# Peptides against a protein of PDB entry 4JHK: the designs that were tried, part 19

Target 1, 212 residues: chain A of PDB entry 4JHK
Amino acid sequence: EDYKIQSFDLETQKLLKTALKDPGSVDLEKVSSVIVDQSLKDQVFSREAGRICYTIVQAEAKQTNGSVFRRNLLNRLQQEFKAREETRKRSTQEWVCLVSFICNIFDYLKVNNMPMVALVHPVYDCLFRLAQSDALKNEEEVDCLVLQLHRIGDQLEKMNVQLMDELFNLLRDGFLLQEDLSSMGRLLLLEILEFRAGGWKLSDTAQKYYYS

## One batch from the design tools (peptide; aimed at target 1 F81)

Design b2_p8_7_s2 (made by RFdiffusion4, then SolubleMPNN; from b2_p8_7 with E4V H5F)
Fold by OpenDDE base, seed 1:
Structure b2_p8_7_s2 (fold): chain B 212 residues (1-212), chain A 8 residues (1-8)
Amino acid sequence: as target 1 above (212 residues)
Amino acid sequence: SLPVFPWA
């Protein structure tokens, strides 16, 4: 498979490629750290990172029946999650990268083809944070919120419909009542409300309307 | 060993 890792230096690219094929021959803690660090810088990479992580997990399981990489990855995620408010204060960009990465790990890093239950509440906590009034006024955070719900909303709802209902109550209130939303922010909230109401999908016409 | 995320 081809993985988009050109943003790393050549030495790190070699490290990642080796981890993908022969995880037992590399420092998997270092590999996990490198992936998380880059995912906190590049939201686009965070999507690829999810796929990379899943591949490494599968490779290690087959090679040694181990889970060293996954353990280190999740430990690092827990650390970053705990510090999420400080990250948000420091950099909105890093914050939305963190949310994106956690959501992508939820999406890709499945066990027995099922989402990791341990990630459900952390993901919802991130989305609820993005749904607060102080976040909804920031278009970058609204973009992130809507993007993640497009990607994993249906899966999250299957894991906990009550939390999803509560989340969308906040989004409806934000759409209707919050005065400092940008026009684009309000449009995005309307779109995601429609998206869920339509069974987590949009018609071709609606897709063009919101994302043309 | 601490569990991954306290909600689990």
Scores: peptide ipSAE 0.038, ipTM 0.679, DockQ to the pose 0.180
OpenDDE base, seeds 2, 3, 4, 5: peptide ipSAE 0.038, 0.035, 0.035, 0.017; ipTM 0.692, 0.689, 0.692, 0.557

Design b2_p8_7_s3 (made by RFdiffusion4, then SolubleMPNN; from b2_p8_7, 3 letters changed)
Fold by OpenDDE base, seed 1:
Structure b2_p8_7_s3 (fold): chain B 212 residues (1-212), chain A 8 residues (1-8)
Amino acid sequence: as target 1 above (212 residues)
Amino acid sequence: SLPVYPLA
């Protein structure tokens, strides 16, 4: 298995590789911290981070039947989640990275092929925040919102359809009523409305229309 | 059994 960790220095790469193969031989708190720190800087890495985290969790479970890494990871996520409003005010980029990372952990870090129930409300809280008027006017936040819904919307809906309905009511209102929404923002919202209405799928024609 | 963490 190959993981995209070239953005780290060589020493950290070695640490991560060891964690993937022999988690009991490394400081798993440090590993979790390194992964979260990088995920807050690089939204693209956040998806890879989800896969890495899942692999480490599995490796630790098999090796020692432990869950030290997962506990440390979730503790750090809790800290970042609590500070999400300050993060958003400080840096939109870090904020969307945080949302992306939480969503990717939800997507990849499954137990018995089921999502972690504890992450459902935090994920929805992030998406609801992105659906507020002050966020919808920012294309970077709209991009993040739509991307996450494309990735995990169907899973989230299965966990709580009421929250998904409420979320999409906000998106519809934003699409129709918000004055300072960009043309691209409106296009993205329209696309995601269509995406859900189509059972979280796009036709080939629609795909070309929105993303060609 | 899934762990429960007070993130929300």
Scores: peptide ipSAE 0.024, ipTM 0.639, DockQ to the pose 0.155
OpenDDE base, seeds 2, 3, 4, 5: peptide ipSAE 0.016, 0.023, 0.025, 0.013; ipTM 0.563, 0.660, 0.630, 0.563; seed 4 fails the geometry check

Design b2_p8_8 (made by RFdiffusion4)
Pose (drawn by RFdiffusion4):
Structure b2_p8_8 (pose): chain A 212 residues (1-212), chain P 8 residues (1-8)
Amino acid sequence: as target 1 above (212 residues)
Amino acid sequence: SSSYTPSS
């Protein structure tokens, strides 16, 4: 019900609500463009855009059996994904938004009730980038890293365990060895090590230790 | 330490 589009221009809100009901009546290329554009600019929308993207993808399949929107969306995201390092230099905020959005799409948009394998390596590419020492020194990126691991970390490991294992080595390494990792960064990494070791769930006691 | 090579 709530796609979280309050950040949008009033005209665009109408465009988006229209695409949900009658995709054939709207420019799906323009629609996908305004969604990706806004997703890089607003944090709340970047971690929630998957809902509206899925609703539109299903609406097109139902109405016209088409997947044009899905296609424009994936190709535009691929372009942002390819330019990820440049976007990170320009704005850490946009970068974490891109990662949150890509991961939200991996979570919501399924293919025959299965995850899109096309996004597996790209998501690991993003999380490995966050696990680097130059990224871990920023609580903003560590926050982004652990958000994705909480949300889709489990699904991702099923698709590829080798990558999740090597990724968590970098987490342990940064935890023990890195000195400019902050107190909050340390709390966040420790919680995620326990989270994964516990089978991607938060224990009652960890809930008490880490969170208000 | 571990390493990883990202795709383009």

Design b2_p8_8_s1 (made by RFdiffusion4, then SolubleMPNN; from b2_p8_8, 4 letters changed)
Fold by OpenDDE base, seed 5:
Structure b2_p8_8_s1 (fold): chain B 212 residues (1-212), chain A 8 residues (1-8)
Amino acid sequence: as target 1 above (212 residues)
Amino acid sequence: MSSYVPGP
């Protein structure tokens, strides 16, 4: 299976492949660090990192009943989350990669087929940050926000509908009232507003409007 | 899982 790890050097690829198959034979703290580091600078990898992490977690659980990788991963995520404003200031790319990674972990890293409740508020916090006026004027941040809501919005809403309502109030206000949105940004906000209104699905009419 | 394609 292709886990999109071609961006790593050969040694690191070997490390990751070993972690996927025989997690007990590698330093899982190092593996978690490598995955987080790459997810902060590689958007493609960031989108796939959740699947990799899930596989490693399952492999370790089955092999040793351990959770070393998951613990280290979540600890590192918490550190990056706490520093998210500094990350955003330093690099918009790294910031949106961080958000994407956290959202993908939420999406993929299930425990007993359940989402990790501990990630719900961090995910919402990231999305709320992207919904602020200073972020909505940046198309890269709007792209990230809308992408994540397409991917996990329905799941996230099930965890806390009140927060989702509050988030979309901000998005609606941004769409209607914010003057310095790009044309694409405004279009994306409208699309995601309709997406949720349609039960987190695109109607045929909406599909034609936005993508034909 | 949901997917997103950027608009025009």
Scores: peptide ipSAE 0.011, ipTM 0.584, DockQ to the pose 0.030
OpenDDE base, seeds 1, 2, 3, 4: peptide ipSAE 0.009, 0.009, 0.007, 0.009; ipTM 0.573, 0.578, 0.524, 0.571

Design b2_p8_8_s2 (made by RFdiffusion4, then SolubleMPNN; from b2_p8_8, 5 letters changed)
Fold by OpenDDE base, seed 4:
Formats: structure tokens, sequence, C-alpha cells
Structure b2_p8_8_s2 (fold): chain B 212 residues (1-212), chain A 8 residues (1-8)
């Protein structure tokens, strides 16, 4: 498989590649740290980090029946999540990278082929934060919000439809009532509203409208 | 017309 790890230096790339194949031969705490650190800096990697993490988790489980990597990863993730407001204030880019990372971990890091229940509320909390008025005016945050909902919205809804309803109420209100949305932001909100309303898919007509 | 293509 192709993993988007080009943003790392060559030594770290080698470390990650080794972790993917032979996790017992590397420092898995270090591996988890570099993945989280880079996920906060590189949105492209952040989007791919979930797959990488899942592969390492599976490799370690298979090799030693261990969970060192996952434990370290989730501990670090919890720390970053708890500090998310500070992160947002410091850097919008790091904030949206964090959200992307958490969402991708949710998407890919399965336990017995099921999402980790413990990640449901953290993911929703992040998305709700992106749905607040102060975030909706920032196109980068809207991009992140809409992207994550495209990727994992259907899964999240299955986990908690009430929260999804509440979230989309905020998005609807933003679309209809917020005056300082960019044209693109408003378009993205409309698109995602229609996306969910259509059962997390778009009609061919809508596809042409939004993606051509 | 504006367009948006979600990432993979």
Amino acid sequence: as target 1 above (212 residues)
Amino acid sequence: MASYVPGP
C-alpha cells in the first residue's frame, strides 16, 4: 500500500515503514509520537494517518498480541483533544489537522471491525466546534468540517443520530442566517446539507453542480 | 460555478 509519508525526513520514513512491517523492531512510542506530531502539521498526512495507525496496530497485534502503539497513540490523542481550544487559538491549520486526524483514526482504527465507541463523542465535539459561528466564517474550518462529514458522517450518524441532528441544525442555521460566510463556505454548507438529506450521497445532478 | 471535490 501507498502511505503518504513524504513529509517526513528519510530516517523517519524508514522508521514508519519498518513499524508497518515489523513493529517489534522499533520504538512504538516514538512512532506514535511522530505520527501525531506530523498529523498536526500536515493535513495530507493527517488524512492518511488513520490507515497507517490501523496497519501498525494490526501488525503489532499479529506479531506480539501487543497494543503498545495503540495505547500510546490514544493517550497522545486524548491529550491533544483536551487541548483543542488552545490549539485552535494558536493555529487554525493545526486545529483542522487535529480534527482530520481524530476523524481518520475513527474511520480506520477499528476494533473487531467496529468503530471505537470512545471516539464518537470526541469526534462530534470537534465537529460541533467547527459548526459554531466563529468557525463557520473561516473557510479552512468549513472545508475541514464538510470533508470529515463526507468521510465519516454516515458512520457517526449510525453511532448517534441525535447528535448528528443537532449538528446539522447548527449547519442549517449557519447556512441560512450567518451573514459573514464566504460564498464558498455557504456553498459547502448547502452541499453537505443536501448530502445528508440524500442519505449521505448526492444525485447525479448535484454531483455535477458541486464537483464540476 | 464554484466546485468542491472532497479528498480521498
Scores: peptide ipSAE 0.011, ipTM 0.581, DockQ to the pose 0.032
OpenDDE base, seeds 1, 2, 3, 5: peptide ipSAE 0.009, 0.009, 0.007, 0.010; ipTM 0.580, 0.579, 0.517, 0.587

Design b2_p8_8_s3 (made by RFdiffusion4, then SolubleMPNN; from b2_p8_8, 5 letters changed)
Fold by OpenDDE base, seed 2:
Structure b2_p8_8_s3 (fold): chain B 212 residues (1-212), chain A 8 residues (1-8)
Amino acid sequence: as target 1 above (212 residues)
Amino acid sequence: MASYEPGE
């Protein structure tokens, strides 16, 4: 199986490849740190990172029935999550990368074929932050919000429908009432509102309208 | 317009 890790230097690539196949032979704390660091810089990689993390978790579980990697990964994520407001102030790009990464971990990193309950509130907290008026005016943040909802909205709703209702109330209000949305931002909000209303899918007509 | 279809 091929993973998109060409952005790393050769030594790090070797480290990651070894972790994917023989996690017991590498420093899994270092591996987790490298993955998180890169995910905070590259939103494209953050998606791949979720898949990589899942594979390492499964490999370690199979090899030693251990969870060293997952524990280190989640600890680092918690640290970054706690500092999310500072991250957002420093760099919108790093902020949306953080959100994307947390959402991707939620999406990919299943334990016993179930989402990690501990990630539900952190994910919602990030999405709620993106749904605030100061974030909705930034197209980069709207892009991130809508993308994550497309990816994991259905799963999140199953975990907590009340929070999802509250979130979409904010999005609807933003769509209808906020004056400083970009035209694209407004269009994206409309699309995601329709997406959820349609059971987290688009009708044929809507699909053609938005994606053709 | 950006696409948000599954798999992207």
Scores: peptide ipSAE 0.010, ipTM 0.576, DockQ to the pose 0.033
OpenDDE base, seeds 1, 3, 4, 5: peptide ipSAE 0.009, 0.009, 0.008, 0.009; ipTM 0.554, 0.567, 0.569, 0.565

## One batch from the design tools (peptide; aimed at target 1 A118)

Design b2_p9_3 (made by RFdiffusion4)
Pose (drawn by RFdiffusion4):
Structure b2_p9_3 (pose): chain A 212 residues (1-212), chain P 9 residues (1-9)
Amino acid sequence: as target 1 above (212 residues)
Amino acid sequence: SPSWAEQVD
C-alpha cells in the first residue's frame, strides 16, 4: 500500500500511481528513469523503492505480458552500478543510496519466485567495497553494509557462499586490525558477525546488548 | 557480456 513516494513532485506522484494500474498508458522508460533518479537522492526511498518497482513489473506482465519497465530499470541500474566508484567520490550519500536500492531490487524483484542471479555478483561487488578499510572508517558506509547484510544477507549466501565467507573475513580483519574504525563501527561489525554466525538471526540476548 | 536485463530475460 505505502510505496513511500512522498518525496516526489506532485506531478510525478500521479505518473507513478498511474503506472501501477495502467502501465501501458505511461512512458515506462521515463517512469524507470524518475525512480532511479530519486532513489539516488532520498534515503528512505532507496530502501523502499523495490515495492513500487515490483508492483509495476507485475502490472505490466499482467496487462501486456511485457517486461519493458523491468528492462529499462535493470539497464539504468547497471549503468549506475558501473559508475559506482565515481559516484562514491562525488557523494557518499548517493553511493549508499545506490547500494541500498540495488539490494532492495534483489530482495523484491524475483524471477519465477527465485532471486535474480544477474544481481548476485553486483551486490557482492558493492558490499566488498563497503568492507574495504577506506569505507569502514565511515560509519555511514558501515551502516549501509550491515543494513544489506540484515535484509538480504541470508539470500545472498545461498546463491554464493564463497563470496560471503571471504567478505566476512574482511569484516573480522577490519574489526581486529583497523584502528580508525569508530566505536559505532565496532558495535555494528560485532553485531553482524554474531548475526551471521547465528544463521542470520538476532538472538534475544544480542538484541538486549546492541539495541535500545 | 549480456546486460542485466538480457540475463533476466

Design b2_p9_3_s1 (made by RFdiffusion4, then SolubleMPNN; from b2_p9_3 with S1E D9E)
Fold by OpenDDE base, seed 3:
Structure b2_p9_3_s1 (fold): chain B 212 residues (1-212), chain A 9 residues (1-9)
Amino acid sequence: as target 1 above (212 residues)
Amino acid sequence: EPSWAEQVE
């Protein structure tokens, strides 16, 4: 299967390819570190990173019944999560990359075909932070928020509908009451409100209206 | 703060 790892140098690409096929032959701590580092710099890579991580986890489990890669990955991710407010203050771009990566790990790194319960609250915490007034006036943060809700909103709601209701109350308030919200921001918030109201689905007509 | 890794294992 093809994985989008062209952004890495040839040596790192070889490392990742080997990890995908024979995880026992590489330093899985190093592999996890490389993936996290790149995911914190490139939001586009975050989605592919989730898929890559899942494949490595499955390969290691099958090969040695081990979980070295997952352990290192989650430990590093938790460290970044703990420092999320400092990250946001330092760089909005790094902050949205962090959120994107956490959400994609939640989406792809399933255990027994179920989401990791341990990540539910951390994901909601990130989304709630993006739903605060100071974040809603930042288009980059709004883009991130809406994108994640499109990707994993239905899964998150299944895990905790109460938190989802609370989150969308904030989004509705932001849509209606936030004075410095941009026109594009309002459009995106309206779209995501309608998306959830429609059972986390959009008609082809609605999709064209908002994104054409 | 509980360890995410430990919760999964």
Scores: peptide ipSAE 0.710, ipTM 0.964, DockQ to the pose 0.779
OpenDDE base, seeds 1, 2, 4, 5: peptide ipSAE 0.710, 0.707, 0.707, 0.708; ipTM 0.964, 0.963, 0.963, 0.963

Design b2_p9_3_s2 (made by RFdiffusion4, then SolubleMPNN; from b2_p9_3, 4 letters changed)
Fold by OpenDDE base, seed 3:
Structure b2_p9_3_s2 (fold): chain B 212 residues (1-212), chain A 9 residues (1-9)
Amino acid sequence: as target 1 above (212 residues)
Amino acid sequence: SLSWAELAE
């Protein structure tokens, strides 16, 4: 199995590779810090980071029945979450990276093949923030919102359908009523509304219509 | 009022 870690220097790549196979031989706190830091500045990496984190968690559990990596990872992530409004004010890019990372951790870091219940409300909180009027006018935030809903919307709905209904009420209102949406933003909102309405599935025809 | 880490255990 290959992992996309070429963005790191060679020493860090070695550290990560070792963590994936022999987590007991490395500083797992350092590993978690490196992964979080990179995920907060590279949205593309955040997807891969989720997969990497899951693998390390499983490897450590198997090797020592420990959870040092997961503990450090989640503690750092919670700290970033608590400061999310300040992050958003400082940098939209960092904010959407944070949301993306949290969502990807939710997607990949499963316990007994089940989502972490502890992350359900934090994920919804992020998505609701992206669904506010001041965020919907920013194309970068709309991109993030729609991307996450495509990736984890079905899983998240299973955890709390009421919150998902409330979220999509906001999205419909934004699509229909908010005047300062970009053309692309409006298109993306329409697509995600149809995506959920179709059971979180998109036909090949619809895929070509929106993304060709 | 538990941390995410504690809730995951």
Scores: peptide ipSAE 0.602, ipTM 0.943, DockQ to the pose 0.888
OpenDDE base, seeds 1, 2, 4, 5: peptide ipSAE 0.601, 0.598, 0.598, 0.598; ipTM 0.943, 0.943, 0.943, 0.943

Design b2_p9_3_s3 (made by RFdiffusion4, then SolubleMPNN; from b2_p9_3, 3 letters changed)
Fold by OpenDDE base, seed 4:
Structure b2_p9_3_s3 (fold): chain B 212 residues (1-212), chain A 9 residues (1-9)
Amino acid sequence: as target 1 above (212 residues)
Amino acid sequence: SLSWAELVE
């Protein structure tokens, strides 16, 4: 199984591979820090890092019934979340990577086969921030918003339909009323509105229309 | 408020 860790140097790759197989033999705080750091720099990795994290969590649970990795990971994520406005101001790229990673963790790191309730509001907070007028005018942020809703929208709605309704009210308003949206941004918002309306599914024809 | 880690545990 390929965990897509080629972006790391060889030493770090070895560290991660060891964490995946024998988490008790490595510094799991360091492992979590490395994963978060890379996720903030590489959007492709940030979207896939959840799978790596899930595997490490399972391996540690199996080996020692411990949760050291998960605790360190969540602590670091919460720190980054608290500083999200400063991150956004400094780098839109890092901001969307942060959102992508938090959403990916929500998607993959399940407890008792259920999403982490603790992450529901933080995820919505990120998506609501992306739905504000100052963010909707930026295609990079719109791309991120729409991508996350495609990936985890159905799960988030199951956790809190009221917040999802409120979020999509903002998206509809942005689509209809905001003047400085790009043509592509408008198309993406329209597509995601249709996606939810269709039960978080998109026909092959519609997908081809919007993405090819 | 509790940390995310504490809420999950």
Scores: peptide ipSAE 0.589, ipTM 0.940, DockQ to the pose 0.855
OpenDDE base, seeds 1, 2, 3, 5: peptide ipSAE 0.588, 0.584, 0.589, 0.587; ipTM 0.940, 0.939, 0.939, 0.939

Design b2_p9_3_s4 (made by RFdiffusion4, then SolubleMPNN; from b2_p9_3 with P2L D9E)
Fold by OpenDDE base, seed 1:
Structure b2_p9_3_s4 (fold): chain B 212 residues (1-212), chain A 9 residues (1-9)
Amino acid sequence: as target 1 above (212 residues)
Amino acid sequence: SLSWAEQVE
């Protein structure tokens, strides 16, 4: 199976492969740190890292009934989350990678086949931050926001419809009232409004129209 | 408040 770890050096790839198969034989704190570090640099990896993490979690659970990896992962992720404003100030790319990774973890790292309730508010906090005026004028942040809503919006809404309503009120206001939105940004906001209104689905034709 | 990790455990 391809876990898309080619961006790492060979030694780190070996570490990750071992973690996937025999997590008890490696330093799982180090593994978690490596994954988080790379996720902050590479959005492609950030979007895919959730699957890797879930596999490691399941492997450890099966092997030792332990949760060392998950604990370390979530602790590091929470640290990054707490520092998110500083990260955003330093690097928009790292910020959107962080959001993408948190959303990816929410999407993939299920507990008893359910989303981790502990991540619901943190995810919404990230999305609300992206929905603020200073972020909506930045196409990179708008891209991130819309992408995450496409991926996990329906799941998030199931967890808290009130927050989703509030979020989309902000997006609607941004679409209608914010003067410094680019044409593309405005188009993306319109698309995501339509996406939710359509039950978190769009036709293939509509999808191509907005994202071609 | 509990950490994310503690909330999941």
Scores: peptide ipSAE 0.671, ipTM 0.952, DockQ to the pose 0.835
OpenDDE base, seeds 2, 3, 4, 5: peptide ipSAE 0.668, 0.669, 0.667, 0.669; ipTM 0.952, 0.952, 0.952, 0.952

Design b2_p9_4 (made by RFdiffusion4)
Pose (drawn by RFdiffusion4):
Structure b2_p9_4 (pose): chain A 212 residues (1-212), chain P 9 residues (1-9)
Amino acid sequence: as target 1 above (212 residues)
Amino acid sequence: SSWADIVES
């Protein structure tokens, strides 16, 4: 019900609500463009846009059996994904938004009730980037890293365990060895190590230790 | 191949 589009221009809210019901009536290329554009600019929308994207993808399949919107969306995201390092230099905020959005799409948009394998390596590419020492010194990026691991970390490991293993080595390495990792960064990494070791769940006691 | 190509294939 709540796609979290309050950040949008009033005209665009109408455009988006229309695409949910009657995709054939709207320019799905322009619709996908305004969604990706806004997703890089607003944090709440970046971690929620998957809902509205899925609703539109399903609406098109039902109405016209088409997947034009899905296509425009994936190709636009692929372009942003390819430019990820440049976007990170320009704005950490936009970068963490891109990662949150890509991961939200991996979570919501399924293909025959299965995850899109097209996004497995790209998501790992993003999380490995966050696990680097120049990214871990920023609590903003560590926050982004652990958000994705909480949300889709389990699904991702099923698709590829080798990558998740090597990724968590970087997490332990940064935890023990890195000195400019902050106190909050340390708390976040420790919680995610326990989270994964526990089978991607938060124990009652860890809930008490880490969170208010 | 694009992501969309992979998904559609």

Design b2_p9_4_s1 (made by RFdiffusion4, then SolubleMPNN; from b2_p9_4 with S1M D5E)
Fold by OpenDDE base, seed 1:
Structure b2_p9_4_s1 (fold): chain B 212 residues (1-212), chain A 9 residues (1-9)
Amino acid sequence: as target 1 above (212 residues)
Amino acid sequence: MSWAEIVES
């Protein structure tokens, strides 16, 4: 099975592989830190890291009925979340990687087949930040926003429809009123507005039109 | 509460 860990050095790959198979034999705090660190640097990995984390969580639960990895992961993630404005100022790339990772964790780490309630507001906070005028003018942030909404928008709405309505009010206003949006930015906002209006679904033809 | 504490509650 491919867990997308080729971006790590060989020693770290070995650590991760061991964590996936025998989590009790490694320092799970270190493992969680490594995953978070890489997720902040590699957007592809940040989008895929949820599956890795889920596997480790399941392996630990099966092995010891423990949750050391999940606890450490969430603690580190919360620390990064708290510092998100500083991260955004330092690096737009790291900021969108952070958002992608948080959303990915929300998507993959289910508790009793349900999303973690603790992550609902943090995820919305990230999306609302991306929906602010200073972020909407940056295509990289718009790309991130729209991508996350495509992946987890329907799940988030089920958790809090009021926040989703408020978020999309901002997006509609941005689409209609913000002067410094790029043509592509406007196109993406229009697409996501249509996507939600269509019940979080879009035809293949329309999908290709907006993302070709 | 931390996220971890909320999840474990």
Scores: peptide ipSAE 0.641, ipTM 0.958, DockQ to the pose 0.860
OpenDDE base, seeds 2, 3, 4, 5: peptide ipSAE 0.627, 0.640, 0.639, 0.638; ipTM 0.956, 0.957, 0.957, 0.957

Design b2_p9_4_s2 (made by RFdiffusion4, then SolubleMPNN; from b2_p9_4, 3 letters changed)
Fold by OpenDDE base, seed 1:
Structure b2_p9_4_s2 (fold): chain B 212 residues (1-212), chain A 9 residues (1-9)
Amino acid sequence: as target 1 above (212 residues)
Amino acid sequence: MTWAEIVES
């Protein structure tokens, strides 16, 4: 199976492959740190890392009934989340990578086949931050916001519809009232408004129209 | 509580 770890050096790839198969034989704190570090640099990886993490979690649970990896992963992730404003100030790319990764973990790292309730508010906090005026004028942040809502919006709404309503009120206001939105940004906001209104679905034609 | 603690509770 392809876990898209080609961006790592060979030694780290070996570490990750071992973690996937025999997590008890590696330093799982180090593994978690490596995954988080790379996720902050590479948005493609950050969008895919959830599957890797889930596999490691399941492998460890099966092997030792342990949760060392998950604990270390979540602790590191929470640290990054806490520092998110500083990260955003330093690097928009790292910020959107962080959001992407958190959303990816929410999407993939299920507990008893359910989303982690602990991540619901943190995810919403990230999305609300992206929905603020200073972020909406930045196409990179708008891209991230819209992408995450496409991927996990339906799941998030099931966890807290009130927060989703509040979020989309901000997006609608941004679409209608914010003067410094780019044409593309405005188009993306319109698309995501339509996406939710359509039950978190769009036709293939509509999808191509907005994202071609 | 940390995220990890919440998940483990």
Scores: peptide ipSAE 0.671, ipTM 0.963, DockQ to the pose 0.859
OpenDDE base, seeds 2, 3, 4, 5: peptide ipSAE 0.667, 0.666, 0.667, 0.669; ipTM 0.962, 0.962, 0.962, 0.962

Design b2_p9_5 (made by RFdiffusion4)
Pose (drawn by RFdiffusion4):
Structure b2_p9_5 (pose): chain A 212 residues (1-212), chain P 9 residues (1-9)
Amino acid sequence: as target 1 above (212 residues)
Amino acid sequence: SPSWADMVD
């Protein structure tokens, strides 16, 4: 029900609500463009855009059996994904938005009730980037890293365990060895190590230790 | 290489 589009221009809100009901009536290329655009600019939308994207993808399949919107969306995201390092230099905020959005799409947009394998390596590419020492020194990026691991970390490991293992080695390494990792960064990494070791769930006691 | 959309299609 709530796609979290309050950040949008009033005209665009109408465009988006229209695409949900009658995709054939709207420019799905323009629609996908305004969604990707806004997703890089607003944090709340980046972590929730997957809902509206899925609703539109399903609406098109139902109405016209087409997947044009899905296509434009994936190709536009692939372009942002390819430019990820440049975007990170320009704005950490945009970068973490891109990662949140890509991961939200991996979570919501399924292909025959299965995850899109096309996004497995790209998501790991993003999370490995966050696990690097130059990224871990920024609580903003560590926050982004652990958000994705909480949300899709489990699904991702099923698709590829080797990568999740090597990724968590970088997490342990940064935890023990890195000195400019902050107190909050340390709390976040420790919680995610326990989270994964516990089978991607938060224990009652960890809930008490880490969170208000 | 195929695009993400190509792979999904």

